# Ledger of designs, part 156: peptides against a protein of PDB entry 5D63

Target 1, 292 residues: chain A of PDB entry 5D63
Amino acid sequence: SLRRGIYHIENAGVPSAIDLKDGSSSDGTPIVGWQFTPDTINWHQLWLAEPIPNVADTFTLCNLFSGTYMDLYNGSSEAGTAVNGWQGTAFTTNPHQLWTIKKSSDGTSYKIQNYGSKTFVDLVNGDSSDGAKIAGWTGTWDEGNPHQKWYFNRMSVSSAEAQAAIARNPHIHGTYRGYILDGEYLVLPNATFTQIWKDSGLPGSKWREQIYDCDDFAIAMKAAVGKWGADSWKANGFAIFCGVMLGVNKAGDAAHAYNFTLTKDHADIVFFEPQNGGYLNDIGYDSYMAFY

## One batch from the design tools (peptide; made by RFdiffusion4, then SolubleMPNN)

Design b2_p22_8_s3 (from b2_p22_8, 9 letters changed)
Fold by OpenDDE base, seed 2:
Structure b2_p22_8_s3 (fold): chain B 292 residues (1-292), chain A 22 residues (1-22)
Amino acid sequence: as target 1 above (292 residues)
Amino acid sequence: MDELIEEKEKKFLEKLKKALEE
């Protein structure tokens, strides 16, 4: 079963992702196939899958950038029906925007079936070119046509998953207290995380004893990431992952405040020193408190 | 160690509150 989360949706046959053209919020904006760059934020190609309560394997798909939803035009069952971005809500009853998403016959990829029409999201002709048509098309769950098979690359973590990653890290103090502020987190690649750090002005900030020291840097970084998230995305229902930790060294004679994020595979945390922009597996402190 | 933790935590919380009020 597909979990709630943010996904980059990639065709199983060609290196093309489901893209909302120009990230436009206008009703009827074409959803198309488009090239992507691995390990980067593909701005118009991120989709929040929200499961519909009491409807098995059925979701809405909200484009993170535009805040609009994947929509089968007029809910038509005709092959070649356009799939567009359209205004909507996460828990809509409009079958034009309800998608049953289940594993394909290969057990790895998914197929995306419109709830009403029972047609499938299809990369027409398997065209790998930018702007290639994506449409509703006749199909069955058992067919092996790669035009209708999609890999769902998870780009987010739940609060529970983040908590689990923290729990397995060896640099957590026995008195650790975690404070979870959100439910679903977009995990940024380090390059983006670093860019936000640079843009915040922190690299030029001067360390000053008690006035502007480690805790100030850590808070400023979290605030910068939060603002970046608010300014960058129109969709709701998620946050950007950036944590703050307070830690004590092994000797017990020094304390530090720092940030942390998740590794690429989302299985572990990595520490971030906002005073110098460094990523470390061991920052020299054991965390006794975290906010994220 | 406990005193160090408490002091740092207090300072952090105070700054956090201030930041959230702005």
Scores: peptide ipSAE 0.080, ipTM 0.714, DockQ to the pose 0.929
Fold by OpenDDE base, seed 3:
Structure b2_p22_8_s3 (fold): chain B 292 residues (1-292), chain A 22 residues (1-22)
Amino acid sequence: as target 1 above (292 residues)
Amino acid sequence: MDELIEEKEKKFLEKLKKALEE
């Protein structure tokens, strides 16, 4: 079953993703097929899937950028019915915005069925062009039509997954305590993470004893990422992953505060030094405390 | 989103303070 999370949803047949046109929050904004760039933030193409309690395999899909929801126009079962962005809530009872998402017959891709109409999200004619129509269309779960098959690339991690990644890292102190602040985290590409760091002014900040030392840098980075998240996305119910760690060196005679994020595969953490913007697999310290 | 950030920051600071006092 599909887990709660943020997904980039890509067509199984052509290199096209489900895109909310112009990221507009207006009701009735077309959802279309659009090209994407791997390993980057595809701003209008990220969707938060929220599972509906007590309704098997059924979700709302909230566009992260606009904060609006995937909506089958009038809930019509007619083939070719528009799929649009529309205002809504995560746990709505409106069947126009409820989507049953299950594995397709190929076992890798998913199909997206409207709960009410029982039609499927369809990239019409498999059109790979930008702005291609996405519509509700008749179909069955077992059909192999790639127009209705979608890869759900998970762009977020749960707190549990983050915790697991930390636990696997060899640079964790035996006295480690983690403080989890959120439940679901969008994981940023390093390029985006670095850009936030640059925009924060931290590259120009100088280390000063006590008044602005390592903890200040680490906290400032965390704050910058938080602010970036608040300013960039209209959807709620998720955070941007940026951790703070406090660590001690092997000799036990020096302490440091630093940041960390997750690797591309979300299986491991990578340390980030906010004083110089470096990514390191070994920062020279073992973490005894983390906040994320 | 603003409320979420504010709450998170508050929690972070509280936890950090607690950690530093221990």
Scores: peptide ipSAE 0.025, ipTM 0.519, DockQ to the pose 0.048
Fold by OpenDDE base, seed 1:
Structure b2_p22_8_s3 (fold): chain B 292 residues (1-292), chain A 22 residues (1-22)
Amino acid sequence: as target 1 above (292 residues)
Amino acid sequence: MDELIEEKEKKFLEKLKKALEE
């Protein structure tokens, strides 16, 4: 079953993703096929899938950028019915905005069925061009039509997944204490993470003993990421992953505060030094406390 | 090591608290 999370949704047949046109929050904004760039933030193409309690395999899909929801126009079962962005809520009862998402016959891709109409999200004619029509279309769960098959590339982690990644890292102190602040985290590509760091002014900040030292750098980075998140996305119910760690060296005579994020596959953490913007697998300290 | 940890933890928590209250 599909987990709650943020997904980049890519067509199984052509290199096209489900895109909210111009990221507009206006009701009735077309959802279209659009090209994407791997390992980047595809701003209008990220969707928060929220599972509906007690309704098997059924979700709302909230566009991260606009804060609006995937909506089948008038809930019509007619082939070619427009799929648009529309205002809504995560746990709506409106069948126009409820989507049953299950694995296709190939076992890797998913199909997206409207709960009410029982039609499927379809990239019409498999058109790979930018702005290609996405519509509700008749279909079955078992047919192999790639126009209705979608890869759900997970772009977020749960707090539990983050905790697991931390737990398997060799640079965790035996007295480690983790403080989890949120439930779901968008994991940024390193390039985006670095850009936030650059834009924060931290590269030009001067280390000053006790006044502005490692603690301040680490907190400032987390604050910068938080602000970036608040300013960039209209959807709620998720955070941007940026951790803070306190660590001690092997000799036990030095302590440091630093940041960390997750690797691309979300299986491991990588340390980030906010004083120089470096990514390290070993920062020279074992973490005894983390906030994320 | 324990003293070092305690000092850093205290300092961090104080800074964090201050930042969250602003």
Scores: peptide ipSAE 0.080, ipTM 0.713, DockQ to the pose 0.937
Fold by OpenDDE base, seed 4:
Structure b2_p22_8_s3 (fold): chain B 292 residues (1-292), chain A 22 residues (1-22)
Amino acid sequence: as target 1 above (292 residues)
Amino acid sequence: MDELIEEKEKKFLEKLKKALEE
């Protein structure tokens, strides 16, 4: 079954993603097909899938940018019914905003069925153009129509997944203590992570003994990412991944504070030095404490 | 090593506390 998380949802037939037009939070904003750039933040194309308790394979889909929800207009079962952004809540009972999401017959892509109407989210005519209509359309689970098949690319990790990634890293001290602050984390591309770092002013910050040293840099980076998250997204129920670690070197005569994020495949962590913006697989320290 | 860790941890927690209070 599909896990709770943030997804980039791409059509199986053409290089188009499910996009909330202009990221608008207005009720009735069209959801459309739109081009995307891999390994970047596609701002209007990220969806938080929240599983509905006790309803198998059924979710709400919240647009991360607007905070509105995928909504089948009037819950109509007619082919061509508009799919729009609309105000809602994660655990709504409104069938217009409830979507059953299961694997298609190909075993890789998903189909998105409206819970009430039993119609499927359809990229109309498989149109790859920006702004192409996405609508509810008749279909079946076993049909091979690529207009109704979608890849769910997970863009977030759970706290458990993050913990697992940390646990398998060779640069973790035996006395490691992790403090998990949130449940679901949007994982940023390094380019975005770096841009936040740049915009924070940290590249120009001067290291000063005790008054502004490694601890301050690491905290400042986490704060910058947190602020970026708060300023960038209207949806709730997730955080932006940016960890802080305290580590000790092998000799035991030096300690350091630094950041870390996750690799693209979310399987491993990579260390980030906020003093110079570098990404390292080995920062020269073993972490005994982490916050994220 | 233990003293170094304890000192660094204490300092970090103090800074974190301060940041959270502001």
Scores: peptide ipSAE 0.079, ipTM 0.711, DockQ to the pose 0.958

Design b2_p22_8_s4 (from b2_p22_8, 13 letters changed)
Fold by OpenDDE base, seed 3:
Structure b2_p22_8_s4 (fold): chain B 292 residues (1-292), chain A 22 residues (1-22)
Amino acid sequence: as target 1 above (292 residues)
Amino acid sequence: MDELIAEAEARFREKLERALAA
């Protein structure tokens, strides 16, 4: 079963992703096929899948940028019915915005079926051009038409997954205490993470004993990421991953505060030094406390 | 930082900026 999370949804046949046109929050904004760049944020192409309680394999799909929801126009079962962004709520009962998402016959891709109409999200004619029509179309779960098959590339982690990644890291102190602040985290590409760091002013900040030292840098980075999240996305129910750690060196005679994020595969953490913007697999400290 | 990724991000940001200006 598909897990709650943020997904980049890519067509199985052509290099096209499900895109909310211009990221507009207006009702009726077309959802279209659009090119994407791997390992980037792909702003208009991120969708929060929220599972509906007690309805098997059924979700709402909220566009992260606009905060609007994938909507089958009038819930029509006619082939070619527009799929648009529309205002909604995560746990709506509106069948126009309820999508049953299950594995296709190939075992890797998913099909997206409207709960009410029983039609499927279709990249019409498999058109790879920017702005290509995405519509509801007749189909079956078992057919192999790539126009209706989608890869769900998970762009977020749960708090549990983050916790597990931390636990696997060798640079964790025996006295480690972790504090989880949110439930689901969008994991940023390093380039985006670095850009936030640059925009925060931290690169120009001066280290000063006690008054603005390692902990201030680390907290400032986390605050900057939080603000970036609030300013960038209209959807709710997720956070942007940026952790703070306090660590002690092997000798036990020095302490440091620093940040961390997750690796591309979400399986491990990478340390981030907010004083110089560096990413490190080993920052020289073992963490005894983290919050994220 | 991967400069190639940074360039790709910049391209997408430009698209975003155009969208926000519309």
Scores: peptide ipSAE 0.000, ipTM 0.375, DockQ to the pose 0.019
Fold by OpenDDE base, seed 1:
Structure b2_p22_8_s4 (fold): chain B 292 residues (1-292), chain A 22 residues (1-22)
Amino acid sequence: as target 1 above (292 residues)
Amino acid sequence: MDELIAEAEARFREKLERALAA
């Protein structure tokens, strides 16, 4: 079954993603097919899938940017019915906004069925052009029509996955204690992470003994990422991944505070030095404490 | 921060300053 998380949803037939037009929060904003750039944020194309308790394989899909939900217009079962953004809640009972999502017959892609109408999210005619119509359309779970098949590329990690990534890293001290602050984390591309760092003013901040040193830099970076998240996204129920670590060197005679994020495949962590904006696989310290 | 952190930070600062000056 599909896990709770943030997804980039891509058509199985053509290189188009499910896009909320202009990222608008207005009710009735068209959801359309649109091109995307791999390894970027793709702002209007991220969707938080929230599983509905006690309803098998059924979710709401919240656009991360607008905070609105995927909505089948009037819940109509007519082929060609518009799919739009519309105000809602994560655990709504409105069948216009409830989507049953299960694997297609190919075992890799998913189909998205409206809970009420039983029609499927369809990239009409498989049109790969920007702004192509996405609509409810008749279909079955077993047919192979790529217009109704979607790859759910996960852009977030659970706290458990983050914990596992940390546990696999060789630069963890035997006394390590980790503190998990949230449940689901959007993982940023390094380019975005770096831009947040630049915009925070940290590149121009002066190191000063005790009053503004490594811990201040590390905390400031985490705060900057948090603020960026709050200012950038209208959806709730997730955080932006940015960790803080305290570490000690192998000799045990030096300590440091630094940041870390996850690698692209979400399987490992990479260290980030907030004093110079560098990414390192080995920062020269073993972490004895982290919070994220 | 404790003395270990302070010392490490001082060393890091020096290295960074040298790198930026080079």
Scores: peptide ipSAE 0.010, ipTM 0.532, DockQ to the pose 0.049
Fold by OpenDDE base, seed 2:
Structure b2_p22_8_s4 (fold): chain B 292 residues (1-292), chain A 22 residues (1-22)
Amino acid sequence: as target 1 above (292 residues)
Amino acid sequence: MDELIAEAEARFREKLERALAA
């Protein structure tokens, strides 16, 4: 079954993603097909899938940018019914905003069925142009029509997944203690992570003994990422991944504070030095504490 | 490890050492 998380939802037939037009929070804003750039944020094309308790394979889909929800207009079962952004809540009982999401017959892509109407989210005519209509359309679970098949590219990790990635890393001290601050984390591309670092002022900050040293840099970076998240997204229920670690070197005669994020495949962590903006697989320290 | 990545990491380590020594 599909896990709770933030997804980039891409059509199986053409290089088009489910896009909330202009990221608008207005009720009735069209959801459309739109081009995307791999390994970027794709601001209007991220959706938080929240599973509905006790309703198998059924979710709400919240647009991360607007904070509004995918909505089948009037819940109509007519082919061609508009799919729009609309105000809602994560655990709504409104069938216009409830979507059953299961694997298609190909075992890789998903189909998105409206819970009430039993129609499917359809990229009309498989149109790859920007602004192409997305609508409810008749269909079946076993049909191979790519207009109704979608890849769910997961852009977030759960706290458990992050914990597992840390546990697999060889640069963890035997006394390691981790502290989880949130439940779900959007994982940023390194380019975005670096841009936040640049905008924070840290590149121009001067290292000073004790008064502004490694721990200050690391905490400042985490604060910058937190603020960026709050300022960028209207949806709630997730955080932006940016960890802080304290580590000790092999000789045991030096300590350091630094950041870390997740690799592109979310399977591993990579260390980030906030004093110079560098990424390393081995920062020269073994972590005895992390919070993220 | 990819050679380009290894080289980048080596450069980073040098920068880090300078930063920590400042």
Scores: peptide ipSAE 0.016, ipTM 0.510, DockQ to the pose 0.031
Fold by OpenDDE base, seed 4:
Formats: C-alpha cells, structure tokens, sequence
Structure b2_p22_8_s4 (fold): chain B 292 residues (1-292), chain A 22 residues (1-22)
C-alpha cells in the first residue's frame, strides 16, 4: 500500500511528471505533464498523498505548492475529462478528489483511479511535451498502457523513518533523547538546504561567546528552514526536515549544538554545521538530544 | 550554557577559524 507522504509522480513511459500548471491555486488550473530535473525540488510537481481512513488504497492528492487538490472535472467518466487543481480538504468526501492508487501489473509503477468515475489518470497520447494534457481515461488495473502508469518517488519521510535513521547512526550518545515535532517531513536536497542557510544571513553572523554561539546558530538554521517552508508551500500537514542536535565529544569534555538532515536515500542522517555550512558524516560529537 | 560548553565552543571556533584560513 502507498504510504502517506509527499511524492514526485513520474510517468512510466516518458520523462514527464504530473505538474500543476504555474503552481496556481485557482480552481480549474490544469494539471499537465512537464519535464523535471532529478534530485531537485520540482516545485509544482510535489503531491501530498493523504490516505482516507477506512477506504482501501484511496487518497487525496494535494499539490504542495498551491495547496489545491487533484480534481477530476465534474467527476465525469468520459475519456478525456480534465484533471485540474481545485480547492479541497485532505479528508474530503468529494469523489472528484478521491483517488484509488495501487500497483500496476508491472509491480513497480502505480495507477491512479478516480474513486467515483473509475477512470484513470492518463498522460494523453503519452505526450512528453511540457503542458501535455493529463485527463481521466478509461482503463483497467491490469492493462500495460504506460500512459496510465506512474512512478511515485517519495520525497518525504515520516517521523518514524527519521527516528529510525537517527537510531542507526553511530554518532548517537547512550543518553540520547529525541523529540519529534511533526509527522511528515519534506527532505530537501543539500543544494536547497544550503541556499536556505545562505539566505538566512547565518554565513555573515558573528560568533559571540554565549550570546550568539553554537546553539543560536543551530536554532537560527531551524527557524530559517521553518520560515522557508511556510513561505514556499501552501499545503499543510507536513514540515521541512531540519533537525537540531546537542552533542558531546568522545572525551566528554566538549559539547556542541548543530543541525542535521537526511541523506538522499532517506536511510541515514548527515550533520550540518550552521557556522560554516558544512555537511559531515562525523561532526566529532555524539548526540544526546535532538528535536526535529 | 554551562562553562564546559562555553569552553568547548570557544575551542571549536578556534579550530574553525584555522580551517577557514588554511
């Protein structure tokens, strides 16, 4: 079963992703196929899949940027019916915005079926051009038509997954206590994380004993990421991953505050030094406390 | 922060500055 999370949804046949045109929040904004760049944010192409309780394999899909939802126009079962962004809620009962998402016959891609109409999200004619029409179209679960098959590239982690990544890291102190602040986290590419750091002004901030030292830098970075998230995305129900750690060195005679994020595969954490913008696998400290 | 942490931070800053200067 597809997990709750943020996904980049890519066509199985051509290098095209499901894109909300211009990231517009207007009702009726076309959802289209569009090119994408791997390992980047792909701003208009991120979708929060929220599972509907007690309805098997059924989700709403909220565009992260616009905060609007994938919507089959009038819930029509006619082939070629427009799929648009439309205002909605995560747990709506509107069948126009309910999507049953299950594995296709190939076992790797998914098909996206409208709950009401039973038609499938279709990249019309498999058109790889930017702005290509995405529509509801007749189909079956077992068909091999790549126009209706989609890879769901997970761009987020649950709090549990983040916790697991921390737990298996070798630089965790025996007294470690972690505090989870949110449920789902968009994991940023390092380039984006670094850009937020740069834009925060931290690179120009002066270290000052006690009044603005390691903990201030680390908390300022987390605050900057939080603000970036709030300013960048209209969807709710997720956070941007940026952790704060307090650590002690092996000798037990030094302490430090620093940040951390997740690696590309989401399996491990990498430490971030907000005083210089460096990423490290070993920052020289073992964490005894984290919040994220 | 306690004195131990403050001292540790000072040492870290020194190392950082040296690294940036190298």
Amino acid sequence: as target 1 above (292 residues)
Amino acid sequence: MDELIAEAEARFREKLERALAA
Scores: peptide ipSAE 0.009, ipTM 0.529, DockQ to the pose 0.049

## One batch from the design tools (peptide; made by RFdiffusion4, then SolubleMPNN)

Design b2_p23_1_s1 (from b2_p23_1, 14 letters changed)
Fold by OpenDDE base, seed 1:
Structure b2_p23_1_s1 (fold): chain B 292 residues (1-292), chain A 23 residues (1-23)
Amino acid sequence: as target 1 above (292 residues)
Amino acid sequence: MKDLPISKLPEMEKRLLEFIASL
């Protein structure tokens, strides 16, 4: 089954993603097909899938940017019914906003069925143009029409997945202690992570004994990412991944605080030095404690 | 990069834990 998480949802037939037009929070805002750029934040194309308890394979889909939900207009079962953004809640009982999401016949893509109407989210005519209509359309689970097949590219990790990535990293001290703050984390591309670092003013900050040393840099980066998250997204129920780590050098005579994020495949961590903006597989320290 | 003496580790830990608790 599909896991709770943030997804970029891409059509299986053409290079088009499910896009909330202009990222608008207005009720009735069209959801459309739109091009996307890999390894970037596709701002209007990220969806938090929240599983509905005790309803198999059924989710709400919240647009991260607008905080509104994917909604089948009037819950109509007519082919060509508009799919729009609309205000809602994660655990709504409104069938207009409930979507059963299961694997298609190809075993890799998913189909998105409205819970009430039993119609499917359809990229009408497989149109790859920006602004192409996405609508509810008749279909079946087993047919192979790519207009109704979608790849769910997971853009987030659970706290457990992050912990697993940390645990397999070789730079963990025997006394390592991890503290988990949230349940689901949007993982940023390094380019975005670096841009937040630049915008924070940290590149111009100078290390000063006691008053602004390594822990201040690491905390400042964490705060900058947190603020970026709060300022950028209207949806709730997730955080932006940015770790803070306290480490001990190999000689055991020095301590350092630094950051870390996840690799693109979410399987490992990469260390980030907030004093210089560098990414390293080996920061030169063994982790003593961390939080994220 | 600039780091701190190991003697500062307990203080750093305490500060970070306090930060976590404040969130």
Scores: peptide ipSAE 0.335, ipTM 0.873, DockQ to the pose 0.885
Fold by OpenDDE base, seed 2:
Structure b2_p23_1_s1 (fold): chain B 292 residues (1-292), chain A 23 residues (1-23)
Amino acid sequence: as target 1 above (292 residues)
Amino acid sequence: MKDLPISKLPEMEKRLLEFIASL
């Protein structure tokens, strides 16, 4: 079954993603096919899939940027019915906004079926152009038509997945005390993470004993990421991944506070030094506590 | 990089916990 999470949803036939046009929050905003750039934040193309309790394989899909939901216009079963962004809630009973998402016959891609109409999300004619129509269309689960097959690329991690990545890190030793603040975390590309760091003013900040030292840098980075998240996205129900860690050096005579994020494959953590903006696989400190 | 003496660890922990509590 598809896990709760944030997904970039890509067509199985052409290099096109499900895009909310202009990221607009207006009801009836077209959802269209659009090109994307790998390893970047594709702002209008991120969707939070929220599973509906006690309804097998059924979700709402909230656009992360607009906070609106994927909606089959009037719930019509007619082929070519528009799929739009529309106001809604994560656990709605409106069948226009309920999507059954299961593996296609190829075992890798998914099909997205409207719960009410039983039609499928279709990239009309497999058109790879920006702004190509996405519509409800007749189909079956076993058909191989790539117009109705979608790859769900996970862009987030659960708190449990993050904790697992921390737990298996070979450079974390000693007492680890973890505090988890949220349930689902958007994982940023390093370029975006670095840009937030730059925009925070930290590169120009001066280390000063006690008044502004390593813990202040790490906290400031965490705060900057939090603010960036609040200012950038209208959807709720997720956070931006940015860890703070307190560690002790190998000699056991010094303490340091630093940040961490996840690798591209979400399997490992990478340490981030907020004093210089560097990424390190081994920060040179044994973990004492962390939160994210 | 700039770090702190180990004697400052409890204070650092306290500050971080206070930050967490403020969220």
Scores: peptide ipSAE 0.335, ipTM 0.872, DockQ to the pose 0.911
Fold by OpenDDE base, seed 5:
Structure b2_p23_1_s1 (fold): chain B 292 residues (1-292), chain A 23 residues (1-23)
Amino acid sequence: as target 1 above (292 residues)
Amino acid sequence: MKDLPISKLPEMEKRLLEFIASL
């Protein structure tokens, strides 16, 4: 079963992703195939999948940028029916916006079936061009047509997954007290994380005794990421992953506050020093407490 | 890297907890 999360959804046949045209929040905005760049934020191509309670394998798909939902026009079962962005809610009962998502016959890709019409999200003719039509089309779950098969690349982690990544880190020693603030976290590429750091003004900030020391840097980074999230995305129901950790040095005579994020595979954490923008696998401190 | 004396750890914890509470 597909887990709740933020996904980049890529066609199984051609290097095209499901894209909300221009990231527009207008009702009826076309959803189209579009090229993407790996390991970057593809701004109009991120979708929050929210599972519908008590309806097996069925979700709404909210575009992260626009805050609108994937919508089959008029819920029509006719092949070629437009798939658009439209206003909605995460737990809607509107069958135009309910999508049953299950593994295809190949066991790797998914098919996306409209709950009401029973038609499938189709990259029409497998067109790899930017702006290619995505439509509802007749099909079956076992059909091998790559026009209707999609890879769901997970771009977020649950709080439990983040906690697991922290727990298995070999460089976290001593008493660890973790405070989890949210349920689902978008994980940023390091390049984006670094850019937020740069834009925050922290690179120009000077360490000053008491007035602006290590805890201020770590908190400022957390705040900058939070603001970036609020300013960048219209969808709700997720946070941006950015941890703050308080640690004690190996000698036990100094304390430090720093940040951390997740690795690309979401399996491990990497430490981030907000005073210099460096990433480290081993920050050199034993964890005392953290929050994210 | 600039650290704080270990004696400041409880104060740092307090400040971080206050920040958490403000979110």
Scores: peptide ipSAE 0.336, ipTM 0.873, DockQ to the pose 0.895
Fold by OpenDDE base, seed 3:
Order: structure tokens, then sequence, then C-alpha cells
Structure b2_p23_1_s1 (fold): chain B 292 residues (1-292), chain A 23 residues (1-23)
């Protein structure tokens, strides 16, 4: 079963993703196939899947950028019916915006069926060009047509997954206390994380005793990431992953505050030093407490 | 990179807890 989360949704047949054209929040904005760049934020191609309570395998799909929802125009069952962005809510009863998402016959990709029409999200003719039509189309769950098969690449983690990644890290020991602030976290590529760091002004900030020391750097980074999230995305119901950690050095005579994020596979944490923008698997400190 | 003496850890923790509580 597909879990709640943020997904990059890629066609199984061609290197195209489900894209909300221009990221527009206007009702009726076309959803189209579009190329993507791996290991980057594909701004118009991220979708928050919200499971509908008591309706098996059924979700709304909210575009992260626009805050609008995937919508089958008029809920029509006709092949070629437009799939658009449209205003909505996460737990709507509008069948135009309800999507049953289950594994395809290949066991790796998913099919996306409109709850009302029972038609499937289709990359028309498997067109790999930018702006290619995505439409509702007749189909079956067992059909192998790659036009209707989609990979759901998870771009977020639950608080539980993040907690698990922290727990398995060999530098998390002793009197560690973790505080979880949110339920679902978009995980940024390091390049994006670094860019936020640069834009925050932290690279030019000077360490000053007490007035601006390591905890100030770490908090400033978290604040910068939070602001970036608020300014970048119109959807709600998620946060941007950026941890703050207090640690004690191996000698036990020094304390430090730093940041951390998750690795690409979301299985581990990587430490980030906000004073110099460095990423380290071993920051040289054992965790004392953290929050994210 | 600059860190602080271990004696500062309780104060650092206090500040961070206060920050968390303010959210």
Amino acid sequence: as target 1 above (292 residues)
Amino acid sequence: MKDLPISKLPEMEKRLLEFIASL
C-alpha cells in the first residue's frame, strides 16, 4: 500500500514525470509529461499523496508547489479527458480528485485510477516530449501498458523513518533526547540544502563568543530552511527536513551544536556544519539531543 | 569550526528546549 508522502511520479516507459504546467494554481491548469533532473528539486513535479480514511488505496494528490489537486475534468470516463490542477482539499469527497493508486502487474510501478470514472492516468501515446498530454484513459489493473504505469519515487520521510535513521547512526549515544516537531518531511538534495545555507548569510557570519556561537549557527540554518519552505511551497501538511543537534566531543570536554539531514536513500543521517557548510558522516561529536 | 566547553552544555540545552517550546 502506498504511504502518505511526497512523491516524484515518473512514467514507467519514458523519462517523463507528472508535471503541473508552470506550477500554476489556476483551476484547469494542465498536468503534463515533462522531463526531470535527477537529484534536484523538480519544482512542479512533486505531489503530496494523502490517503482517504476508510477508502482503500485511495488518495488525493496535491501539487506541492501550487497547492492545487490532481483533477479529472468533470470526472468524465471518456478516453482523452484532461487531467488538470484544481483547487481542492486533502480529504475531499469530490470523485474528480480521488485517485486509487495500486501496484501494477509488474510489481514495481503503480497505476493511478480515478475513483469515480475508473479510468487511468495515461501519458498519451507514451509521448516523452515536454508538455505531452496526460489524460484519463480506459484500462485495466492487469494491463501492461507503460503509458499508464508510474513509479512513485518517495521524496519525503515520516517522522518515524527519520527517527529510525537517527537511531541507527553510530554517533548517537548516551543521554540522547530527540524531539520530533512534524509528521512528514521533504528531504532536500544537498545542493539545495547548501544553497539555502548560502542564501541565509551564514557563510559570512562570524563566530563570536556567546553573542553568536555554534547554537546560533545551527538555529539560524534551521530557521533559513523553514523560511525557504514557507516561501517555496503552497501546499500544507509537511515540513522541510533540517535537524539541530547538540553533541559532545569524544574527549568529553567540549560541546557543539550542528545540523543534520538525510542521505539520498533516507536510511542514514549526514551531519552538516553550519559554520563552514561541510557535510560529514562523522562530525566528531556524540549526540546529546536533537530536534527536527 | 568552534565549539564550547562542556560546561556550557546545560545552558545550550536550556536555550534549545526553550526554542522548541516556543514553536
Scores: peptide ipSAE 0.330, ipTM 0.871, DockQ to the pose 0.908

